# Peptides against a protein of PDB entry 5OOQ, part 147

Target 1, 227 residues: chain A of PDB entry 5OOQ
Amino acid sequence: YREDVRQVVTHPANALSFLQPGRLVEISVNGKDNYGWGAVVDFAKRINKRNPSAVYTDHESYIVNVVVNTMYIDSPVNLLKPFNPTLPEGIRPAEEGEKSICAVIPITLDSIKSIGNLRLYMPKDIRASGQKETVGKSLREVNRRFPDGIPVLDPVKNMKIEDEDFLKLMKKIDVLNTKLSSNPLTNSMRLEELYGKYSRKHDLHEDMKQLKRKISESQAVIQLDDL

## One batch from the design tools (peptide; made by RFdiffusion4, then SolubleMPNN)

Design b2_p23_3_s4 (from b2_p23_3, 12 letters changed)
Fold by OpenDDE base, seed 2:
Structure b2_p23_3_s4 (fold): chain B 227 residues (1-227), chain A 23 residues (1-23)
Amino acid sequence: as target 1 above (227 residues)
Amino acid sequence: MKIFEEFEGKELSEAEKLSLKLG
């Protein structure tokens, strides 16, 4: 059930509105590389220049650039490619006893374990020398202030996910946490219905974005003609 | 110095989110 909630929360239709610069997100790459809490730099729709016909799942269709302060110091960070979520070999979090550095890594939505209710003040230019380390210091300070963990956005109260099936799922989880059993099969069917709704919402969102771009481009052309 | 802010709400409209994706 936790994974089901994560899938809904990290769906573009829900997550993207909360991925502002400085938003804290908990990062797990490939289900094994836990970077802990990082800070969002930006995000973009995933575009494969080599294969424009590539179809990505909803959770893989966006790239989120995140500052982490847990990168292994000897990781080949120079091999990181912007907007390429396929990380080079050797890119990993520091293990116990290893030194870490700050790095910006591109991840997919599927690599987000949770979205925090905190947003860091981000430097204007994160690529400038020392700015990543400034964010790293801020992350350490946040972790110090929240020893019990960084507060996670409430999917219902904060993220305003009001889908009936999702609400039912959340209620079931609450009941299960109180040791009442629910049928897993019923939840799977509802999840598919939820994904269908979110997919439709995403499509509408992309359509609106394309429309806004066209409007902006048209306005820019008008301004150029007036010049 | 303020290093973080608690932000539980939707700050960006869907339109603004779309704009950020295009940038």
Scores: peptide ipSAE 0.163, ipTM 0.631, DockQ to the pose 0.161; fails the geometry check
Fold by OpenDDE base, seed 1:
Structure b2_p23_3_s4 (fold): chain B 227 residues (1-227), chain A 23 residues (1-23)
Amino acid sequence: as target 1 above (227 residues)
Amino acid sequence: MKIFEEFEGKELSEAEKLSLKLG
């Protein structure tokens, strides 16, 4: 059921509006590579240059660039391609006893384990020398301040997910926490129905474009005030 | 120096605006 909630939370219709620069997200790539909490740089609609007609699932249709501070030091980070979520071989988090470095990695929405209620102050140019390390230091400081874990956004109270089927799912989880009865298959079917509703209700590409425009306009206003 | 802010909204916060200004 936690996975079911994660699928709804990380759906583009819900997640994209919370993926502002500096947003903290907990990252697990391919269900095996846990990078811990990272900071969002930006995101874009996934484009396949080799096959423009490629259709991705909703959770794979966007690429999020994130700064992590847990990259294994000997990982081939120079082979990372912006907005390409197919990571080169050897890209992995540091294990216990290994040294780590800061890196920007492209991930899908499906690689987001949770969305935090915190945002870091991000440098303007994350690719400039030393900027990733600055974010890495900030991530370490946040983890130090939250030893019990970074607070996660509440799907209903914070994210305002008010879909009736999702609310029913949440109620069911509450009931099941008190009852031993579990029906994962029924929940999975309901999630597919939810995704269908979101896909019909939202032009996710246009929503993303509007969001990016709003951010850009806000940046332009700030730049004009600095002149 | 403040390195983070709690942000639960969908719109740009004042902190985000400030961060964009400093960057």
Scores: peptide ipSAE 0.125, ipTM 0.593, DockQ to the pose 0.140; fails the geometry check
Fold by OpenDDE base, seed 3:
Structure b2_p23_3_s4 (fold): chain B 227 residues (1-227), chain A 23 residues (1-23)
Amino acid sequence: as target 1 above (227 residues)
Amino acid sequence: MKIFEEFEGKELSEAEKLSLKLG
């Protein structure tokens, strides 16, 4: 159930409007590398320069650059490529007892575990010397101020996800949380079905294509004015 | 110094719009 909610929340149609610079997001890469809470730098549509016709899933179709303060100190951070979510071998969070550093890593939407209701004040140039460390200090201070965890955006109240199938999903989760349903498996199957219906009804792929077209058209106009 | 703010609004900033355009 939590994963089903996460899939909806991290879908481009819902998530992108909340990925402003400084937005706090909880990061888990490949389901195993937990970086904790990081700060969004920027995001872009994923483009394969070698294969422009490459089709990505909705959750893999955007790259989000995030500052983390939990990168293992001996990770080969110099091998990180901007907007390349395929991380080099050895890029991982520090384990218990290991030293960590600040790094900017490119992730997909699928690597977002949660979106926080907080935004950091970000430096203008995060790539400048010492700036990512400043963000790292801010992240530590936020974590100190929120010992019970950083508040997560409410999908309905804050993100305004008003889809009927999603609302039904949320209601079902609430019912399951309050009433130990005797058959969790049956309820899980129904949630998957509801998510499937949501995904099919919201042709988020088409909405994203339309947004991309509008963006491309706007860029073409800017280029014409610069000539 | 204020290091963060609460921001629960669903609005694309100009930076987000630009980022969507560049991507």
Scores: peptide ipSAE 0.176, ipTM 0.650, DockQ to the pose 0.157; fails the geometry check
Fold by OpenDDE base, seed 5:
Structure b2_p23_3_s4 (fold): chain B 227 residues (1-227), chain A 23 residues (1-23)
Amino acid sequence: as target 1 above (227 residues)
Amino acid sequence: MKIFEEFEGKELSEAEKLSLKLG
């Protein structure tokens, strides 16, 4: 059920409006590389220049640039390609006892484990020397202030996900958290139906969200310019 | 020095915008 919720929350129709600069997101790449909480820099629609006809899943159709402070120090970060979520070999989080550095990595929506209710103040130019380290310090301070974990956005109250099937899923999870009894398999079929609905809404919402994104990006830029 | 703000909504409220400016 947690994965089902994650799939709905991280769908472009829901997630993109919350991926403002500085938004905290919990990052897991390929289900194995856990970077912890990072800060959103920006996002863009994924474009394959070599194969313009490439069709991506909804969760793979956008690239989110995030600052992480958990990159292994000897990772070949110089090989990172802008807007390429296929990370070079050796790009990984630091393990226990290893030193870490701050890095900006391109990820897909599928690599977002959760979306936080916090946003960092972001430098105007994250690519400038020392700016990613400033964000890294802020991330450490946030983690210090929230020892029990960074608060996650409520999908219903905060994200305003009003899909009936999703609301039913959330209610089931609440009941299961109290009763541990219900079968995970029945919700996967409903998730596919939800995805089918979101995919159709995504075409319409992409147009509306491109407008809202332009407005939000403009507002975010105005806010970043006022910092 | 403010390092973060809480943003629970899709859009920043005027209060949130103000807090970002004051931080």
Scores: peptide ipSAE 0.095, ipTM 0.591, DockQ to the pose 0.151

Design b2_p23_4_s1 (from b2_p23_4, 10 letters changed)
Fold by OpenDDE base, seed 5:
Structure b2_p23_4_s1 (fold): chain B 227 residues (1-227), chain A 23 residues (1-23)
Amino acid sequence: as target 1 above (227 residues)
Amino acid sequence: METITLFTLQADGSEVEEVVEMS
């Protein structure tokens, strides 16, 4: 269920209007490298200069530049290329016990795990000396203030996602969360049953995703114009 | 003391600005 919600939330039609400078986003690159919460610098439509005919999925069609404060200190950050979400080898978050630095990395929408309801003040020139570190300090402070996690945007109340199937999904998640809180053991079995039922819905969701692709491309352009 | 500015998005689409002190 969480991944399905993520797919909807991070779709360009929904996400782009909430990726203002300073927006906090939780970052997981390729589902492997977890950088934690970072701050959006800007975003742009992905353009392949070498292959202009390249077709990207909706979630890979935009590049989001984000400030992270969890980059491994010995990562080859000098090899980072602007607007290239294919990160060089060695670019990774710091592990436990390792030192970290602040860096701006280009990611795709698919690398966004969550979108926070908070924004930081983003300096006008993040590449200026000391600016990344300032944002990094702010990120640390926010994490300290929210030990239980940074508040996530409500897809319905905040993002105004009104898709009927999505609303049904959210209701199911709410019911599951309520049941999990009341009886963890019984809920684990029920979660498996719900995940089993959701696997069939995933096929339907892929069909909906295809239909949403056409609508979303048009909507994303409209939303970009409103930004 | 260093401060940060936070913007919290509300349900009505407005943002609430808050200045907080760093601990």
Scores: peptide ipSAE 0.564, ipTM 0.928, DockQ to the pose 0.723
Fold by OpenDDE base, seed 1:
Structure b2_p23_4_s1 (fold): chain B 227 residues (1-227), chain A 23 residues (1-23)
Amino acid sequence: as target 1 above (227 residues)
Amino acid sequence: METITLFTLQADGSEVEEVVEMS
């Protein structure tokens, strides 16, 4: 269901009006290269000069230039071409223990994992000396201020998506989340009842706590798989 | 001290501007 929501949110009809300069977006390229949260520079409709008749999917039909601060330091950033989402080989996020730099990368809408409820101030000339680094510093600060994650745009309240099928989807997700979130509590209560019968005879308090945690973790995993 | 400017989108479509000091 998460992917279904993402498909609707990142559709040009919904996303483009929220891709103002400085808009924070969470970036995942090819489903494997996670750059984290970046900031939108600009966007344009994708045009293939070599093949003007090329037809792109909705999610591939626009190119968004974004500033990221997680680019691997030894990536060939000089080979990046504005508005060319086909990234050169070696362009990737820094892994754990590797150093990162700031870079502007062109991505498609399909590479947007989430659209943030925040915008940064975006310099007019991001390619000027030091400007990318300034945005990079801002990104670091935002991540520091939101350790639980940058707030994501609400598809209904913020983006005003009112498609009936989408609303049904959101409702279904809400119901599912409610059911899944209630399971740990139900199991916890059952566990308390069970241990309550035995606690008079045995000290099972610590075991109960551990088991409750395991139940909660299990339910969380189920939730992730179902959504 | 260095600052950053943040714009938060509200439900009514307005944005709230906040200037915060960098740590």
Scores: peptide ipSAE 0.566, ipTM 0.928, DockQ to the pose 0.812
Fold by OpenDDE base, seed 4:
Structure b2_p23_4_s1 (fold): chain B 227 residues (1-227), chain A 23 residues (1-23)
Amino acid sequence: as target 1 above (227 residues)
Amino acid sequence: METITLFTLQADGSEVEEVVEMS
């Protein structure tokens, strides 16, 4: 059930509007590499230059660049390719007793475990010398201030997910927590129905994003004309 | 003293900005 909630929360139709620069997200890559809480730099639609016709799942269709401060120091970070979520071999979080460094890694929405209700101030040029480390220090401070974990966005109150099936799912989870029998199969079926609805919303969101980009581009042109 | 800026999202969609000192 928790995974079902995660799938809904991290769907592009719901998640993208909350992935502003500095947004804290909890990162787990391939279900095994837990980087902890990182900070969003930006995101973009996944484009395969080699195969422009490639179709990705909704959760794999966007790349989110995140700053983490838990990268293993001897990881081959120089092999990281921007906007390539297929991480090189050896890229992993530091284990207990190992030293860590700050890094920007590209992840998919599927690698987001949780979205926090907090944002950090994100430097405009994260690639500049020392900027990643600054964010890393901020992450450490936040983790110190929230020893019980970073507050997570409320799917209903914050994210405004009002789908009836989702609400029913949430209620079922609450009931399960009180030791009521759950039907995982039924929940899976409902999740599929939700995906159908969210797919439509996602298309609209993407259209809006494209429109915003066009507006920004137009404004940039105007500014150039004023120079 | 080093500070960080935090933005907390509220239920009404507004964000509360807080400047906190690093320990």
Scores: peptide ipSAE 0.567, ipTM 0.932, DockQ to the pose 0.653
Fold by OpenDDE base, seed 2:
Structure b2_p23_4_s1 (fold): chain B 227 residues (1-227), chain A 23 residues (1-23)
Amino acid sequence: as target 1 above (227 residues)
Amino acid sequence: METITLFTLQADGSEVEEVVEMS
């Protein structure tokens, strides 16, 4: 059930509006590389220049650049390519006893384990000397202040996910957590329906965003003509 | 003392800004 919630939360229709610069996210790449909590730099729609016809799943259709402070020191970070979520061999978090460094890594939405209720102040130029380390220090401080874990966004209260089926899912999870019900939810079919709804909602959101951009551009042109 | 700025998202969509000192 937790994975089902994660899938809904990290869907573009829900997640993107909360991935502002500085947003804390818990990162797990390929289900094995746990970088812990990082901070969002930015995100963009995934474009394959070599294969423009490439079709990505919803969770793989966006690239999120995140600052992590847990990168293994001997990782080939110089081989990292912006907006390429296929990480070079050797890119991994530091293990216990190993030294770590700060790095900006591109990840997909599928690599987000949790979205935090906190944002850091994100420097305007994260690539400038020392800026990544500044964010890294901030991350360390946050982790120190929240030893029991960084507070996670509430999907309902914060993210305003009001889908009826999702609410039912959350209710069932709550019941299970209170040990009032032991029956596993057969939610697989309902989850697919939810994904379908979210996909459509996302398409509408992107259309609206494009429309707003066009309106802004047209207004800018009008203002230029009035000058 | 070095400080960090934290933004906490509220249920109403507003953010509360806090400046905290680094230990």
Scores: peptide ipSAE 0.574, ipTM 0.933, DockQ to the pose 0.651

Design b2_p23_4_s2 (from b2_p23_4, 6 letters changed)
Fold by OpenDDE base, seed 1:
Order: structure tokens, then C-alpha cells, then sequence
Structure b2_p23_4_s2 (fold): chain B 227 residues (1-227), chain A 23 residues (1-23)
């Protein structure tokens, strides 16, 4: 169900009105290259100069330029072309232990995993010296403030998606989440109660909180995978 | 001190602007 929601949310009819400069979006390119949260610079309808008659799917029909702060430092960023989503070989996010830099990359709507309810101030000339790094610092700060993840736009409350089939989908998801949350392992309060009996020391209490968080996160991931 | 400006989208379609100090 997550993918179904994503398909609706990232459809041009819904997404474009929320892709203002500075809008935070979670980026996954080709289902493998996760850049994390980036900030929208701009977007445009995709035009193929070599084949003007080319027809793209809805999710491939627009190009979004985004600032990311997770680009691998040795990536050939100089080969990046604005509004060309075909990324050069070697363009990838930094892995664990690797250094990262800020870059502007062109992506399709299909590469948007989620749209945040936050946007940053976006400099008018992002390609000027130091500007993308400024946005990068802002991204780091936001991630620091939201260790459990940046809040995502509510498709109904924020995006005002009123399609009946979509609403039915959301209701199904809600029901499923409710059922899963009834499990003691997914219920944070119940988990806290269970572990609270063992928590007699402050250190143990902190460990419990951390464990609770990890368990909750793991269960949330499982829940999302089941949707 | 460095600051960031963040805009939060509200349910009514308005945005709340916050200027936050960076750590």
C-alpha cells in the first residue's frame, strides 16, 4: 500500500503544486540510490531534444532539480546537466564512512519517496558559490531536529486529495495500522510498561527508552512493508 | 550565530515561518 500511496502523491496532478523552491523531498533514485531528504530548486516539464515526440509516463514527464547533501565526494558532479535525469556513471550517494558533498541533481517524480510538510529558504541563485552548501547546512540541521524523520505531508489534510478510491485506500491503511498497533510489541505505552518493570535504575531506564525506540522503529518498518 | 528559515505547511494552506538557530 505504501507504493500505491506514493504513486498518487507523486503524480503530477498532486505533487507539482507542492514542489515550491525549498520544499523538502525524500529522494531515492532507481530504487537503490538513497540520497535522503533534499530541497527542491525548481522543476520543468521534460523535453527530449533528440526526440521531441517522445512520450513519457506521468511520473517521468517532469524533472525536479533538488539540492542534496549526501552526494559522494568523488562523484563526477561536473557532468551533471540540469533537467537531464539520466545521471552520469558514478553519481551516487555517499556510503557509510565516505565523505559527502552538496550537489544539485535532476530527478523525476518517480524518484520522490515522500514530500515533506516543510520547506527551506531557497537562494535565488543556488549555483552561486557557497549557496548549495548553505542549503546543505540547513538540511543537516533539520535532520538533527527530526531524528525520527522529517514530517511528511498528509495526502488528505495537506494535499487535499479527495479521490474516492484514494480515500478508501487510506482507510484501509488506517485499519491495518490500528490492528498492528494493538499488538503489545507495536504499542509504545505497553512496551514501556513491560520494560518499566525491569527499569529500576536510571541507566536501565535510558536503555529501555532506546530499546523501545528501536523496537518501535522496527515495527513501524514492518508495518510499512506490509502496506 | 547561523540561522535557518523553515516554512511549515498548515492544514488551512497557510505557512508558518520559523527562524531557528543552528547548533
Amino acid sequence: as target 1 above (227 residues)
Amino acid sequence: METITVYTLNEDGSETEEVLEME
Scores: peptide ipSAE 0.608, ipTM 0.933, DockQ to the pose 0.753
Fold by OpenDDE base, seed 4:
Structure b2_p23_4_s2 (fold): chain B 227 residues (1-227), chain A 23 residues (1-23)
Amino acid sequence: as target 1 above (227 residues)
Amino acid sequence: METITVYTLNEDGSETEEVLEME
């Protein structure tokens, strides 16, 4: 069901109006290379200069340029061609423990896993020195602010997809999610998470109380010495 | 302090602009 939703959401008829500069999108190239959340630079209709008669699928008919901050540092980024979604060999996201850099990569709509509800300010000239890194810093900050994930656009509420079959699909998903949330196992995990959060908050509050007591005691000692 | 500007899309199609301070 998630893939079905993704196909509808990433269809040009639905997606393009939300691919403004700075729009956050979750990137998975060829279902293999996960770049995480990137920011849209621009998009254009895919034109094959060599074969003008080339017919692309709807999801491959547009090229989206996105800034990612997860590119492997030793990737041959200089070989990237604007508006060419066929990425050179070696272009990949950094794995755990590897260093990453910021890069602009051309992707198809099919490489969009999700469209975020957030948009960053996008510099006018992203190819200027330091601009990609600025966006990269912004991406890191957003990810820090949303440790549970960047909010995804609601296909119905935000994207206004009104297709009846799609709405039925969404309802089914909602029912399944509700059932999943009502599952005792899910509730137990949530309870543990809530308990963990509560425990942490309690510990922090206790630490703060102890700190306040120490400060108060220190102030009392200082006042005694001034007498 | 470095700041980032973030736009959140609302259900009515408007965007809410927020300036966030980077830690």
Scores: peptide ipSAE 0.606, ipTM 0.934, DockQ to the pose 0.668
Fold by OpenDDE base, seed 5:
Structure b2_p23_4_s2 (fold): chain B 227 residues (1-227), chain A 23 residues (1-23)
Amino acid sequence: as target 1 above (227 residues)
Amino acid sequence: METITVYTLNEDGSETEEVLEME
């Protein structure tokens, strides 16, 4: 369910209006490299100069530049190419015990795990000396203040996503979360309920895949009608 | 003392600005 929600939330039709400079986003590149919470610098439509006919998925069609404060210090950040989300080898977050630095990295919408309800003040020239570090300090402070995690945008209340299937999905998730919180996985009956919930989750995941398809189709139709 | 400015998005689409002192 989380992935299905993520797909809807990070779709350009929903996400872009909330990717103002300074917007906090949780970053996971290729599902492996977790940079934690970063701050949006800007975004642009992805253009392949070498292959103008390149077709990107909706989630790969935009590049978001984000400031992270978790870049491994020995990462070859000088090899980063603006507006190229294909990161050079060696670009990775610092592991436990490693030193980190601030960096601006280009990511796709697919690399956004969540969108925060908070924005930081973003300097006008983030590439100026010391500006990335300033944002990095701000990120550290925010993380310190929210030890349980930075508040995430509410897809319905904040993002105003009104898709009926999505709303149904959210209600199902809420019910599941309530049941999971109320029923500790300590007894066999909860395992059966969990299995039932996993089965329902699988069914919901399939429903969400269908919903994603319908949303993508509907948005594609809307975009085609706007073209 | 260093401060950070944080904007919180409200349900009505407005933002609340807060200036927080850094430790």
Scores: peptide ipSAE 0.604, ipTM 0.933, DockQ to the pose 0.756
Fold by OpenDDE base, seed 2:
Structure b2_p23_4_s2 (fold): chain B 227 residues (1-227), chain A 23 residues (1-23)
Amino acid sequence: as target 1 above (227 residues)
Amino acid sequence: METITVYTLNEDGSETEEVLEME
């Protein structure tokens, strides 16, 4: 059931509007490399320059660049390229006892385990000297403050997912819903402004509209029978 | 003292900005 929820939450139609710079996301690459919580730098629609006709699944159709502070120190980070989610060999999280460094890695939506209710301030130029480390320090502080885990976006209350089948799923797994709703309530309108600016920059508004239509038309939602 | 800025998304779509001192 958790995977089913994750599939819906990380679908472009739902996730992209919440991937503003600084958004915290929990990262697991290839289902094995757990980087923990990272911070979104930016995202873009995946384009294969070598094969423009390449077709990707919805969850693989966007690349998200994220700052992580758990990269193994001896990983070949110099080989990382923005918007190339095929990570070089040796790119992995540090294991226990190993030293880690901060890095920006490109991931697909499918590599997002959860989307946090929190955003960090993201420097304008993350690639400038020392900026990744600053974000890394912020990540450590947030993790320290939330020993039981960083609050996750509520799919219904925050993400406004109103699909009937999904709502039924959430009711069916109310325990999960309760965990996902562990977020403070306050009033500030900054997110909408940031989202608007970001969506215009990346033409996200149109993409989301198209994706929502596609989902509606194709009934590309989790059926109760598939639960 | 070093600080971090954190934005929390509210149910109404707004965000709460908090400046936290780092320990």
Scores: peptide ipSAE 0.595, ipTM 0.934, DockQ to the pose 0.721; fails the geometry check

